# Peptides against a protein of PDB entry 6J54, part 48

Target 1, 223 residues: chain A of PDB entry 6J54
Amino acid sequence: NENLFASFIAPTMMGLPIVTLIIMFPSLLFPTPKRLINNRTISIQQWLIQLTSKQMMAIHNQKGQTWSLMLMSLIMFIGSTNILGLLPHSFTPTTQLSMNLGMAIPLWSATVFTGFRYKTKTSLAHFLPQGTPALLIPMLVIIETISLFIQPVALAVRLTANITAGHLLIHLIGGATLALLNINTMTAFITFTILILLTILEFAVALIQAYVFTLLVSLYLHD
Target 2, 42 residues: chain B of PDB entry 6J54
Amino acid sequence: QFQFTGIKKYFNSYTLTGRMNCVLATYGGIALLVLYFKLRSK

## One batch from the design tools (peptide; aimed at target 1 F30 M72)

Design b2_p17_6_s4 (made by RFdiffusion4, then SolubleMPNN; from b2_p17_6, 14 letters changed)
Fold by OpenDDE base, seed 5:
Structure b2_p17_6_s4 (fold): chain B 223 residues (1-223), chain C 42 residues (1-42), chain A 17 residues (1-17)
Amino acid sequence: as target 1 above (223 residues)
Amino acid sequence: as target 2 above (42 residues)
Amino acid sequence: MQEEIIKLYLEAFRLNL
């Protein structure tokens, strides 16, 4: 069991935590362009960023588009960290609930406060869905307020749970394949195939979770 | 367009202002209830 | 697009569980 969760322990080298270096490493993969015509890799990266930016910011007004830099940086950060975390013997910071809460709570609070500041009437009205029967209004307002406070928790837990579960599953199936190599090679091959398919899925999940996290923050901003 | 008259003009679930007023009324009611129980406990 | 992403998310989540 210690081997299962070893990947989730904060790595230390010579007694010093290297988590900060791991968190900063993804930023090195995305250099800022300095030329009108950049290298192929940079051009592809910028193209992807522009596409995602256009899609995510399409729902926002000009004032909401001010958040484009923050949201795009967030998706790139989470996505890159999640993908890098799938490398063998790597530490994924997003598996730590504390980190995800640390991102979710401030962003959520910022969106909520921004909403209350600039759209006070609409934000207050959001606690009551349109067309609600009069008798259900008090109860529904309470439920909606509770729902609001659950949003940052759900945002963080979703990311943490999906990434953590994926890592655990890869580890378990990987361990099973190794154990089966000495017992039955054919069965081990089947499990290995499943492992490969699962790893591919986890790459997709890593990107999807990054996108969903950012999208939900964006949607909360739009409200 | 729903023409609301009387109390429904200010407290309705269809208009933005009405929804806001309902929310504020709910919070106010809860606050008054909490205050009542707090004062009763003393 | 959001619905498709949610569906993909749910599928991915179901496959990982």
Scores: peptide ipSAE 0.054, ipTM 0.744, DockQ to the pose 0.057
OpenDDE base, seeds 1, 2, 3, 4: peptide ipSAE 0.021, 0.012, 0.021, 0.034; ipTM 0.673, 0.657, 0.726, 0.724

Design b2_p17_7 (made by RFdiffusion4)
Pose (drawn by RFdiffusion4):
Structure b2_p17_7 (pose): chain A 223 residues (1-223), chain B 41 residues (1-41), chain P 17 residues (1-17)
Amino acid sequence: as target 1 above (223 residues)
Amino acid sequence: FQFTGIKKYFNSYTLTGRMNCVLATYGGIALLVLYFKLRSK
Amino acid sequence: ALSFAMAFLLQQIMELL
């Protein structure tokens, strides 16, 4: 009975303040120069795009490359609005589940209607995988179509659920430091756990590769 | 001028990308179950 | 407001390319 942890009961609030200012704000962190040589703070933003525009370009290699100049604007927005909210009292718009159901459905249904306007038969004849055996036709086409309509819900719910799960362990491991007016040796170990956990919460950039890329496999497979 | 800089891009891919009606239908129906539960409290 | 912010970032990336 040496080190007794404590806890504080308080409501964890994901309130909703004025949001249309908070959305526009990580646009003006990125400027655009009308010059040849640039000023060494855009120049490491301009080099960071020319890397990851060479990985969502190399798989597709079609006339579906026209679509890929938008998919690098989808990686900078939720690459920035997940990284701004690690600050002390900031508010992330990709915490709320509302705009992510507007980010998945206008993009996911922009992919099944891409081959239906050109191919019209073999886009969902991709439901036919192989040289058809006889004992498992109805066990297949009720499976590979129930794992198609999962995809918009499987794209948007995987983003909101773990971004807001990073914010609660920031508060609850952080709020147990403030309520630790008991023995002071264990206060530093909870603090040291925080400053490790904030390094893991820069996997908010690593969860934007898992949004643009399973949108490219959900685009490269249909088209 | 927030248009003609990206007007060539719109009618290229808004043929399939501007289908927010399915989002508007799935959003407008999602407005209907919450006003109904508060009506029945 | 999200469609306006995504169109404004797209114009910036087109000018950088």

Design b2_p17_7_s1 (made by RFdiffusion4, then SolubleMPNN; from b2_p17_7, 10 letters changed)
Fold by OpenDDE base, seed 4:
Structure b2_p17_7_s1 (fold): chain B 223 residues (1-223), chain C 42 residues (1-42), chain A 17 residues (1-17)
Amino acid sequence: as target 1 above (223 residues)
Amino acid sequence: as target 2 above (42 residues)
Amino acid sequence: TLEETLNLLLQKILDLL
């Protein structure tokens, strides 16, 4: 059914891609503070950023703290785009695998290269878990190397799959609700209730996926 | 604290240096194998 | 140990999912 995936097609206007504008739109929701005490909205935003920053950067040393701005911007971007994507008739850029790969690969490579640059011995040692039997060392090193290169793919696919699956489910249940309105109003009401509960769940999933994506990038930097 | 002697001092899965050396040895071995087959075939 | 290594590998697979 082509109609089920129509919402995931990159939107265009008069042949011009408006995806760029959609991607940049969430940035307008987070203005820079200009006063010591700003309005409630900005204050809450700064407070949330501060909390998440401290939580995520607590595992990093001083050098890792330099990534705070990058990681916080990442979580804010992914989170805001995911939440905005749950609006009716909206397009979520993070449902596109290309978008997520575009974020995952550079960030992953940066973390890996940073690790090799400043902690070469530790980074190389991560290819061999501690206490492995001697006979399994070559095979395990190979597996761990493959695992390293799968990390950016897994990071992108995880985000894409989770957000896409949620959107598909919302569309399916929503479509079923509309179809059942004229068939059985009682069942349609039940389906609609499920839809509401599902949308609430997807709001949580949207934020969790943003957090997990950022956390894993941070974890790759640390370990 | 782990005390290793001989070859185990340099190649072990417990110490950081030992793990590093094991990884390097593995990559070196693979590289040599690839090089061998490359030079053999061509 | 071997068992710990296997568990570690399993955990890594689960982390990828």
Scores: peptide ipSAE 0.338, ipTM 0.851, DockQ to the pose 0.021
OpenDDE base, seeds 1, 2, 3, 5: peptide ipSAE 0.353, 0.342, 0.323, 0.347; ipTM 0.847, 0.851, 0.847, 0.840; seeds 1, 2, 5 fail the geometry check

Design b2_p17_7_s2 (made by RFdiffusion4, then SolubleMPNN; from b2_p17_7, 12 letters changed)
Fold by OpenDDE base, seed 1:
Structure b2_p17_7_s2 (fold): chain B 223 residues (1-223), chain C 42 residues (1-42), chain A 17 residues (1-17)
Amino acid sequence: as target 1 above (223 residues)
Amino acid sequence: as target 2 above (42 residues)
Amino acid sequence: TLEQTLAEILKKVLDLL
């Protein structure tokens, strides 16, 4: 059981936390271009960033476009960390709930506060859905208020649970394949095939969770 | 579209202003209840 | 730590499943 969760322990070297270096490492994978025509890898990265930026900012007006840089940096950070975490014997910082809460709570609070600051009427009106029966208004406002405060928790837990569950499944199936190699080669081959399919799925999940996390922050900003 | 008269003009679930007023009234009611129980307990 | 407590809770949940 300790071996199961060993991959989720924060790594240290000589008592110094190297987690900070691991968190900063993905920034090195996205260099800033200097030339008008860049390398193929850089051009592809810029193209992907532009496509995702246009897709995510399509729901926002000109005022909401000011958050484009922050939201794009967020999706690139979460996406890159999740993909790098799928490397064998690697540590994913996004599996730590503390990190995800550290991202979710400030971003959520910023979106809520900016909403109340610049769109007070609309933000207050979101506590009551349109067309509700008059007798249900007080209870529904309370429920919607509770729902608002659950948003940062749901945002952090969703990302943490999905990435952690994927890592656990890969570890378990991988361990099962190794154990079955000496017992039954046929069943080991089947489990290995499942492992490959699962790893492909986790690559997709890693990108989807990064997108969903950033999209929800964007939607909360839009209200 | 939403031509309400009387109290429904200010407190409705269809207009933006009406929804805002309903939310504020709900929070105000809860605050008054909390204040009442706090003052009752001395 | 919070991570350790959450891991322990998760371990208990997985043991029940």
Scores: peptide ipSAE 0.093, ipTM 0.743, DockQ to the pose 0.017
OpenDDE base, seeds 2, 3, 4, 5: peptide ipSAE 0.065, 0.057, 0.077, 0.065; ipTM 0.740, 0.745, 0.748, 0.764; seed 5 fails the geometry check

Design b2_p17_7_s3 (made by RFdiffusion4, then SolubleMPNN; from b2_p17_7, 10 letters changed)
Fold by OpenDDE base, seed 1:
Structure b2_p17_7_s3 (fold): chain B 223 residues (1-223), chain C 42 residues (1-42), chain A 17 residues (1-17)
Amino acid sequence: as target 1 above (223 residues)
Amino acid sequence: as target 2 above (42 residues)
Amino acid sequence: ALEETLAKILEKILDLL
């Protein structure tokens, strides 16, 4: 069991945690362009950022697009950290619930408070769905209020659970493959094939979870 | 458009203002209940 | 402490499966 969760332990060097450096490392993979026509790698990155930006900001008007820079930086950060975390024997910072809560709670609070500050009527009306029977109004308002406070928890747990579960499965199947190499080569080959398919799936999950996290933050801002 | 009269004009589940007022009334009612129990315990 | 708690929770869940 200790070996199973060893990949989720924060790495240290000489007693000093290097998690901070790992978190900052993805920032180096996205350099700022200096030329009108950059190299192919930077051009592809800018193209992807442009596509995702247009897609995510389509639900917002001009006022809501003020958050575009923050939301795009968030999705790029979570996406890059999740993809880098899929490297063999690598530490994924987004598997840490503390980090995800550290991102989810402030962003959620900012979206909720911004909604109340600039769209007070719409934000207050959001606690009561349209067309609710009169007798159910008090109970439904309470439920909707509780639902609001569950949102930051849901954001953090969803991201953490999906990424952690993926890493756990890759570790288990990878370990089983290594164990079966000396027992049955045919079964080991089948298990290895499953591992490859699972790894491809986890790449997709890593990107989807980053997108969903950022999208939900955007939706909460839109109300 | 919805045409409401009387109390339904201010407290309804269809208009934006009506929904807002219902939410505020619910929170106000809960606050009054909490205040009542706090004062009752002396 | 949080990591250890999460690990323990995951272990309990895996034991139930």
Scores: peptide ipSAE 0.166, ipTM 0.752, DockQ to the pose 0.017
OpenDDE base, seeds 2, 3, 4, 5: peptide ipSAE 0.064, 0.022, 0.113, 0.135; ipTM 0.782, 0.717, 0.751, 0.741

Design b2_p17_7_s4 (made by RFdiffusion4, then SolubleMPNN; from b2_p17_7, 11 letters changed)
Fold by OpenDDE base, seed 5:
Structure b2_p17_7_s4 (fold): chain B 223 residues (1-223), chain C 42 residues (1-42), chain A 17 residues (1-17)
Amino acid sequence: as target 1 above (223 residues)
Amino acid sequence: as target 2 above (42 residues)
Amino acid sequence: ALDETLSKILSKILDLL
């Protein structure tokens, strides 16, 4: 059982953590443009970033548009790390709950504090939905307050659980395929096909989770 | 627009100001209850 | 409003899957 989770252990070289290098590696895949007309790869990347930016920031006014750089960097970071983590025996930093909490809590706090600073009345009113019967107001305000504090936990756990579960399944089916190669080649081929289908699904999940995480942060800002 | 009179003007679940006041009143009430039980325990 | 938005987003995601 220890071998199953070996890929989730933080890699170290000579006692030094390599996790920092792994976290920084995805940034190398997105170089800064130097020309008006860039290479095909850079142009495609910029086009995708612009499309996602337009979709995510459409709900924000001019003040909310200032968060565009942070939100786009966040989605690019999480998306790239999640995709790279789908390789067998690869360590995915986003599978670590500590990392996701480290991202979720400050961003959540920033959105909540920004809301209270610029939209104090609206933010306070958000603890009570419209049309609530008078007798249910105290209880509902408490529930909404608890709901607010669950948001950062939900962001972190959702991302961690989805990526971890997918990673675990790929390893298990991959290991089963290797074990069946010398037992039954036909069965091994079937399991390998399932592995391919699962990897495609996990690629989609990786991108979706990155998008959802960033979008929820954006929505909390918009309130 | 909703027209409320009396206490409902300041404490309602339909207007923005009313909702805000309800939230503040709830938090204030909870704080007073906590304070009461803390003083009672002594 | 946020819950309704999340529900709509979830529905769209499920349609894409």
Scores: peptide ipSAE 0.194, ipTM 0.780, DockQ to the pose 0.030
OpenDDE base, seeds 1, 2, 3, 4: peptide ipSAE 0.136, 0.176, 0.103, 0.151; ipTM 0.707, 0.792, 0.780, 0.773; seed 4 fails the geometry check

Design b2_p17_8 (made by RFdiffusion4)
Pose (drawn by RFdiffusion4):
Order: structure tokens, then sequence, then C-alpha cells
Structure b2_p17_8 (pose): chain A 223 residues (1-223), chain B 41 residues (1-41), chain P 17 residues (1-17)
């Protein structure tokens, strides 16, 4: 009975303040120059695009490359609005489940209607995988179509659920420091756990590769 | 002028990308079950 | 290329707002 942890019971609030200012704000963090040589703080933003525009370009290699100049704008928005919210009292719009159901469905159904306006037969004849055996036709086409309509729910719920799971361990491991007016040796170990956990919460940039890229495989497979 | 800088891009991909009616239908029906539960409290 | 991506980025953020 040496080190007794404590806890504080308090409501964890994902309130909803005025949001249309908070959305526009990580657009003015990125300027755009009308010059040749630029000013060494856009110039490391302009180099960070020319890397990851060479990885969502190399797989597709078609006349579906026109679509890929919009998929780099989808990586900077939820690459910024997941990184801004690590600050002390900031508010992330990709915490709420509302706009992610508007980020998955206007983009996912923009992919199944891409081959249906050009191919019209073999886009969902991709449901035919191989040289057809006879014992498993109805066991297949009720499986590969129930794992198609999962995809918009499987794209948007995997983003909201773990972004807000990073914010609760920020509060609860951080709120147990404030309520630790018991023995003071264990206060530093909970603090040291925090400043490791904030380094893991820069995997909020690593969860944007897993949004643009399974949108490219959900685009490269259909088209 | 927030238009003609990206007007060439719109009618290219908004043929399939501007289908927010399925989002508007899945969003408008999602408005109906919440006003109904509060009506029955 | 950076200017064309940033024009799409400003419109996309305005469409979300």
Amino acid sequence: as target 1 above (223 residues)
Amino acid sequence: FQFTGIKKYFNSYTLTGRMNCVLATYGGIALLVLYFKLRSK
Amino acid sequence: LYEEIMEIFHFFVFFLA
C-alpha cells in the first residue's frame, strides 16, 4: 500500500462552439507566393508536397491522373486540422462525426460512378474474381457486396473514433496529475507518460496516409 | 474569382464528385429519427 | 503546381465551411 493513485470524476466535453471560423483557420497557415524564388518558410511547404505527390501519382498511371491533383488537398486539410488540436485549448473539427460522413460519401460514391459512366459492365463485373468453380457462387456474391457497402462507413468511422480516443488519454492521464496531492514521486512518472503520449499523438499525421491511400486503392481498383 | 481559377476543374470531376444528394438523403433521413425520439421523449 | 493545388485547397476548405 505505498502508491495510491487517485482519480477525478468530471464530464469530458466535446462541445460545439462556432465552427465556421475554426474550419477556415488552417487555410491561412499556408500562403502561396507569386514569385520564382520564395521565402524559406513556404519553400519547405512546397517541398513537402513534391514528395507525396510522387506517391499518389505512381500507382495510377492512367488518364485517371486528373483526379490526383485534388487528393493532395484532402491530405493537407485533415493533416492540419488533426495537428492543430494538440495545443492547450484548441478544437478540432474532425472530432465530430458529422463532417466525416460528408467526407466519405461524396468521395466514395464519386468512385463507383466513375467506371459506370465509361465501362458500364466490367466495373462491377470485378465481382467475378476467377475461373468460376461451382460450389461457391452464392457464397461469394453475397460476401463481396457486403464488403463494398461497408467501405463508406469503414472510411469515416475509422477516422473519428481514434482521433477522439487520443484526446481522452490526454485529459485523463493529464487530469490525474492535478488530483495527485498524494505522494509526489509518482507525479513525474505520469507527467513523463504524457510527454511520450504526445509524441504518439503525432500519429495524427500518420492517419492521413491511411485516408488518402485507401481512397486511391478504392479508386485504382474501380478504375 | 473563386470560380474561374477552378472552373476547368469542376465540370471535369463534379460529374461524379458532386453527388452530395446521397449525402443529402442520408443526411435528411438522419434528421427525422432525432426529431421523432424527442417527440416521444 | 503548388499554386494550382492551393487554389483547390482554398475552395475545398470553403466548401466544407

Design b2_p17_8_s1 (made by RFdiffusion4, then SolubleMPNN; from b2_p17_8, 10 letters changed)
Fold by OpenDDE base, seed 4:
Structure b2_p17_8_s1 (fold): chain B 223 residues (1-223), chain C 42 residues (1-42), chain A 17 residues (1-17)
Amino acid sequence: as target 1 above (223 residues)
Amino acid sequence: as target 2 above (42 residues)
Amino acid sequence: MFEEIMKIYEYLVSLLS
C-alpha cells in the first residue's frame, strides 16, 4: 500500500523541496483589490471575507478584534490549501502534522500569552470551573492545566486527521473504482457515484476544518 | 449574589477571585510538594 | 494485518518528520 500514502509525501523537484512554493501558491489566488468596483471574483472574495470576519469577530472586544487580520488570513490560507489539495495529484500541506503544529503552537501560545497579559485574573480563574466541589478543586485544576497544553496538539491533530482521512478515503474509493472497471462496470459505476458524493463532502470538510481551526484559535483568544 | 465569610471568602469556586486563589493555592501546593521531594531526595 | 498497521505507523511517523 505504498501507493496509498504516496500522495502525502512531500514533493521534490531535482532534489529541491517545492513544498514552500505549494504553501505560497494560495496567496496568488487572493489579489489585493485596487478598484472601487472590482471584478466578480474579487468582489465575491471580499464579500466572503467580510462575512466571515463579521461572524468571528462578533465575540471579541476591541482588543480581540485586533486579531481579525491574523484570523482571516489563517482561515483563507487553510481553506484555500485544503480545497486545492482536493485537486487530482495535488499535495496538501495541511496533511502534514508538522505544518499544522507549526501553525497551532505559535497561535495558541500567542493567545494564551495575550490572555495572561491583559486578563490575568480571568485567565487564572479559567483553570477552575465555577461550582466545582471543594474536594475536586486540586484534581480539576491539574486536569484543566493539562487540557490547556493539549489544546495546540489537539488543534493540529484534528485538522491533520480530518484532511488526511478524507484524502485517503478518496484514494481508496478511487482505486476501487478503477479496479472494478475491469471486473464489473455496473459495480464500478456505483463506486464512482460514491466517489463523487465523497468528493463533494470533502469540499465541505475542507472549509469546515479551516473554519473550526480558526474558530478555536479565536475562542482561545476570547477566553 | 454569593456571600461568603471566613476562608470561603478567599477560596471558593464561585467568585472570580476565589477561583483564582484556589488555582494559585493548588499550584503553590504542588510546587511545595515538588520542592519537598526534591530536597528529600538529596 | 500487522504489516498494514506498520505501514500506518510509518506514515504517522513520517508526518511528524
Scores: peptide ipSAE 0.041, ipTM 0.749, DockQ to the pose 0.018
OpenDDE base, seeds 1, 2, 3, 5: peptide ipSAE 0.023, 0.028, 0.000, 0.006; ipTM 0.732, 0.734, 0.643, 0.669

Design b2_p17_8_s2 (made by RFdiffusion4, then SolubleMPNN; from b2_p17_8, 10 letters changed)
Fold by OpenDDE base, seed 5:
Structure b2_p17_8_s2 (fold): chain B 223 residues (1-223), chain C 42 residues (1-42), chain A 17 residues (1-17)
Amino acid sequence: as target 1 above (223 residues)
Amino acid sequence: as target 2 above (42 residues)
Amino acid sequence: LFEEISKIYNYLVKLLS
């Protein structure tokens, strides 16, 4: 039981929080280009960033384009941390709800405040959908207000739950394969195959969740 | 384009201004209710 | 097995709380 959840415990060395170093490590994997023609790895990275940037910023005007740097850095951070977390004996900071809330709440609040600042009329109007019957207006406004405050929570919980669940499944199936090695080798092999397929799926989930997190932040900005 | 007259001109769910006014009216009403209950107890 | 599932559930609830 302790072994199953041991991977989610924040690692410390001699009482010092090594988690800070783990969070900072992914930034080293993406160096800034210094030349017009860079190395192959850097060129591929910049190409991917450019593609994702075009897709993410396509829905925004010039004012929204200012957030491009923030959104791209966010997706790169979450994506890299999630992928690195799938390494054996690794710790993923994004499995911590506090970490995701720490990112979600400020970004969400910034988008909401930006909307109220530059688009006050439209932002206030978003609390009431168009064509709402007159009798439902008060209740619907309240519901939409509550929905707004649930957005940052849902954003953080979604990321945390998906990554955590993936890690748990990998550990559980991995443990089952080890237990079945001495009981039934054929069944253990099947379970191991499922484990491999699941790990591949989790790699995809890691990237998708990073994209979804960033996309939702951008959508909230667009209002 | 929508044609509204009277109170519907300012409070409607179709125009941007109308929607905004409805939201403000709702929040104002809630605030007044909360204020009423606080003043009643004290 | 059921006990382990219960522990996982409790852990998830703890994470979400």
Scores: peptide ipSAE 0.126, ipTM 0.736, DockQ to the pose 0.017
OpenDDE base, seeds 1, 2, 3, 4: peptide ipSAE 0.122, 0.100, 0.079, 0.097; ipTM 0.745, 0.745, 0.732, 0.742

Design b2_p17_8_s3 (made by RFdiffusion4, then SolubleMPNN; from b2_p17_8, 11 letters changed)
Fold by OpenDDE base, seed 1:
Structure b2_p17_8_s3 (fold): chain B 223 residues (1-223), chain C 42 residues (1-42), chain A 17 residues (1-17)
Amino acid sequence: as target 1 above (223 residues)
Amino acid sequence: as target 2 above (42 residues)
Amino acid sequence: MFEEISEIYKYLILLLS
């Protein structure tokens, strides 16, 4: 049992938690450009950031584009941490629900409060979908209110569950493959193929979840 | 846009203002119900 | 060759797990 969740335990070095260093490590992978023509790697990174920025901010007005820096930093942070977490014997901070809640709740609250502060009429009207029958209005308003409060929880749990489940599956299938190598090589080959496909899938999931998390935060800001 | 008269002008599910008023009315009703039960419990 | 491949698989799986 401890072997299954060993990768999710916060690592310590000399009795001190190194989680803070792991969380800050992705920032080192994205150095600030200093030249007009940078290195190939930095140029590609900047190009990707610009592409994602254009896609994410295309749905926002000029006021919403003020959040571009925060949203881009968020997607880069989550994406980099998720990808680094797929490295062998690495620790993914995004597997910790506390961390994801710590990101989701403030961002969600900020988007909700900004909506109520600058677009009070639209934000209040959002609790009632257009064209609702009169008899269903009170019930639907209550449901939409509950839905609003579930949003940060769903956002955090979605990211945590997808990343954690992926890591667990890789670990379980990997362990099964090792066990099958001593029993049947042909079956072990099949499970190994599944493991490879799963690792490729997890790379995609790592990026998609970062994008979806940021997109949903952005969408909440838009609404 | 829709043309509404009477109470439907202020409380409708089609206009933005109408939707807002419906939401406020719902919250107000719930608050009054909670207040009623709280006072009744004493 | 099969034993070598199996050892490579073991190392890769151990690396990933």
Scores: peptide ipSAE 0.077, ipTM 0.680, DockQ to the pose 0.013
OpenDDE base, seeds 2, 3, 4, 5: peptide ipSAE 0.030, 0.049, 0.069, 0.026; ipTM 0.674, 0.684, 0.691, 0.651

Design b2_p17_8_s4 (made by RFdiffusion4, then SolubleMPNN; from b2_p17_8, 12 letters changed)
Fold by OpenDDE base, seed 4:
Structure b2_p17_8_s4 (fold): chain B 223 residues (1-223), chain C 42 residues (1-42), chain A 17 residues (1-17)
Amino acid sequence: as target 1 above (223 residues)
Amino acid sequence: as target 2 above (42 residues)
Amino acid sequence: MFEEISKIYNYLIELLS
């Protein structure tokens, strides 16, 4: 079943990894605006950035809003890479757990350290939910501490699993469709329809996962 | 809104300070236990 | 401390790569 996971292998050209180029490619899709009235593409991009920025940064105070640039760049990066990954014969860097951990762990640590630096009392109190019975306090504090350290892993795994699973389904159904073309055209048409619907769903998932990843980082910063 | 007296004033699950103290007490207790077992094993 | 954390981080990334 090596064929199923072939799309997730890091591509190389002449023995040199081209993953770096693939990761940097989405940045070319978002040029900086230079005009008062930009073209349609840039205008739409700026509009989307403004909308997402407004929604995500609404929960943050002035100090938290300083993270707006980082969070917006993060969502744009993940979203663009996920969408580009849905192109045929493309490699999605976000399917690599190492990539997502590389983003999740530093961002998580930064938010946690920022919280302890500026909101020490609140951050420490976060390990104990309000209204906890006295007998459960020690155990719950331990659980919450463990939960904190699981957050970066969960963040990375969630993104990796969702994107990878979607790609696998597309490949499987696509392969099945091709195989059925030689057996029964009618059944192949049905599977092809499912493939189209799934592809549309994966476009939505690609954007949602980018949003969720960034949102959770934002929430960790807020708390 | 909550009025606590005695030790509950400092260790409670409702006030921010109380929750913080409970967390610190828990960590302190764990640290002491670890230290105890470490010294015992030595 | 940060250097050690970085080493652990790099090791984990290498392990998962």
Scores: peptide ipSAE 0.034, ipTM 0.758, DockQ to the pose 0.036
OpenDDE base, seeds 1, 2, 3, 5: peptide ipSAE 0.022, 0.021, 0.018, 0.076; ipTM 0.741, 0.742, 0.739, 0.712; seed 5 fails the geometry check

## One batch from the design tools (peptide; aimed at target 2 L35)

Design b2_p18_3 (made by RFdiffusion4)
Pose (drawn by RFdiffusion4):
Structure b2_p18_3 (pose): chain A 223 residues (1-223), chain B 41 residues (1-41), chain P 18 residues (1-18)
Amino acid sequence: as target 1 above (223 residues)
Amino acid sequence: FQFTGIKKYFNSYTLTGRMNCVLATYGGIALLVLYFKLRSK
Amino acid sequence: VIVFVVFFLLYSEFVSIL
């Protein structure tokens, strides 16, 4: 009975303040120069695009490369609006489940209608995988179509659910430091757990590769 | 001039990318169950 | 069923904003 942890009961509040200012704000963190040589703070933002525009370009290699100049603007928005919210009292728009159901459905249904306006038969004849055996036709085409309509829900709910799960362990491991007016040796170990956990919460950049890339496999497989 | 800089890009891919009517239908129906539960409290 | 579950989670987030 040496080290008794404590807890504080308080509501964790994902309120909704004025949002159309907060969305436009990580657009003016990135400027654009009309010069040849640039000023050494855009120049490491212009080099960071020319890396990851050479990885969502190399798989497709078609005349579906026209679509890929928009998929690098989808990686900078939720690459920034997940990184800004690690600050002390900031608010992330990709916490709320509302805009992610508007980011997955106008993009996911822009992929099944891409081969339906050009191929019109063999886009969802991709439901036919192989040289057809006879005992498992109806066990297949009720499976591979129930794992198609999962995909817009499987694209948007895997972003909202772990971004806001990173904010509660920021508060609850951080709020147990403030209510630790018991023995003071264990206060530094909870603080040291925080400053490790904030390094893991820079996997908010690593969860945008898993949004643009399973949108490219959900585009390269249909087209 | 927030148009003609990206007007060549719109009619290229908004043929399939501007289908927010399915989002508007899935959003407008999602407005109907929450005004109904508060009506029945 | 999954459409109803998503409507129920959206309603539970709207009531939690209030």

Design b2_p18_3_s1 (made by RFdiffusion4, then SolubleMPNN; from b2_p18_3, 13 letters changed; failed a check: too like the target's own chain)
Amino acid sequence: TVLATLLGLLLYEALSEL

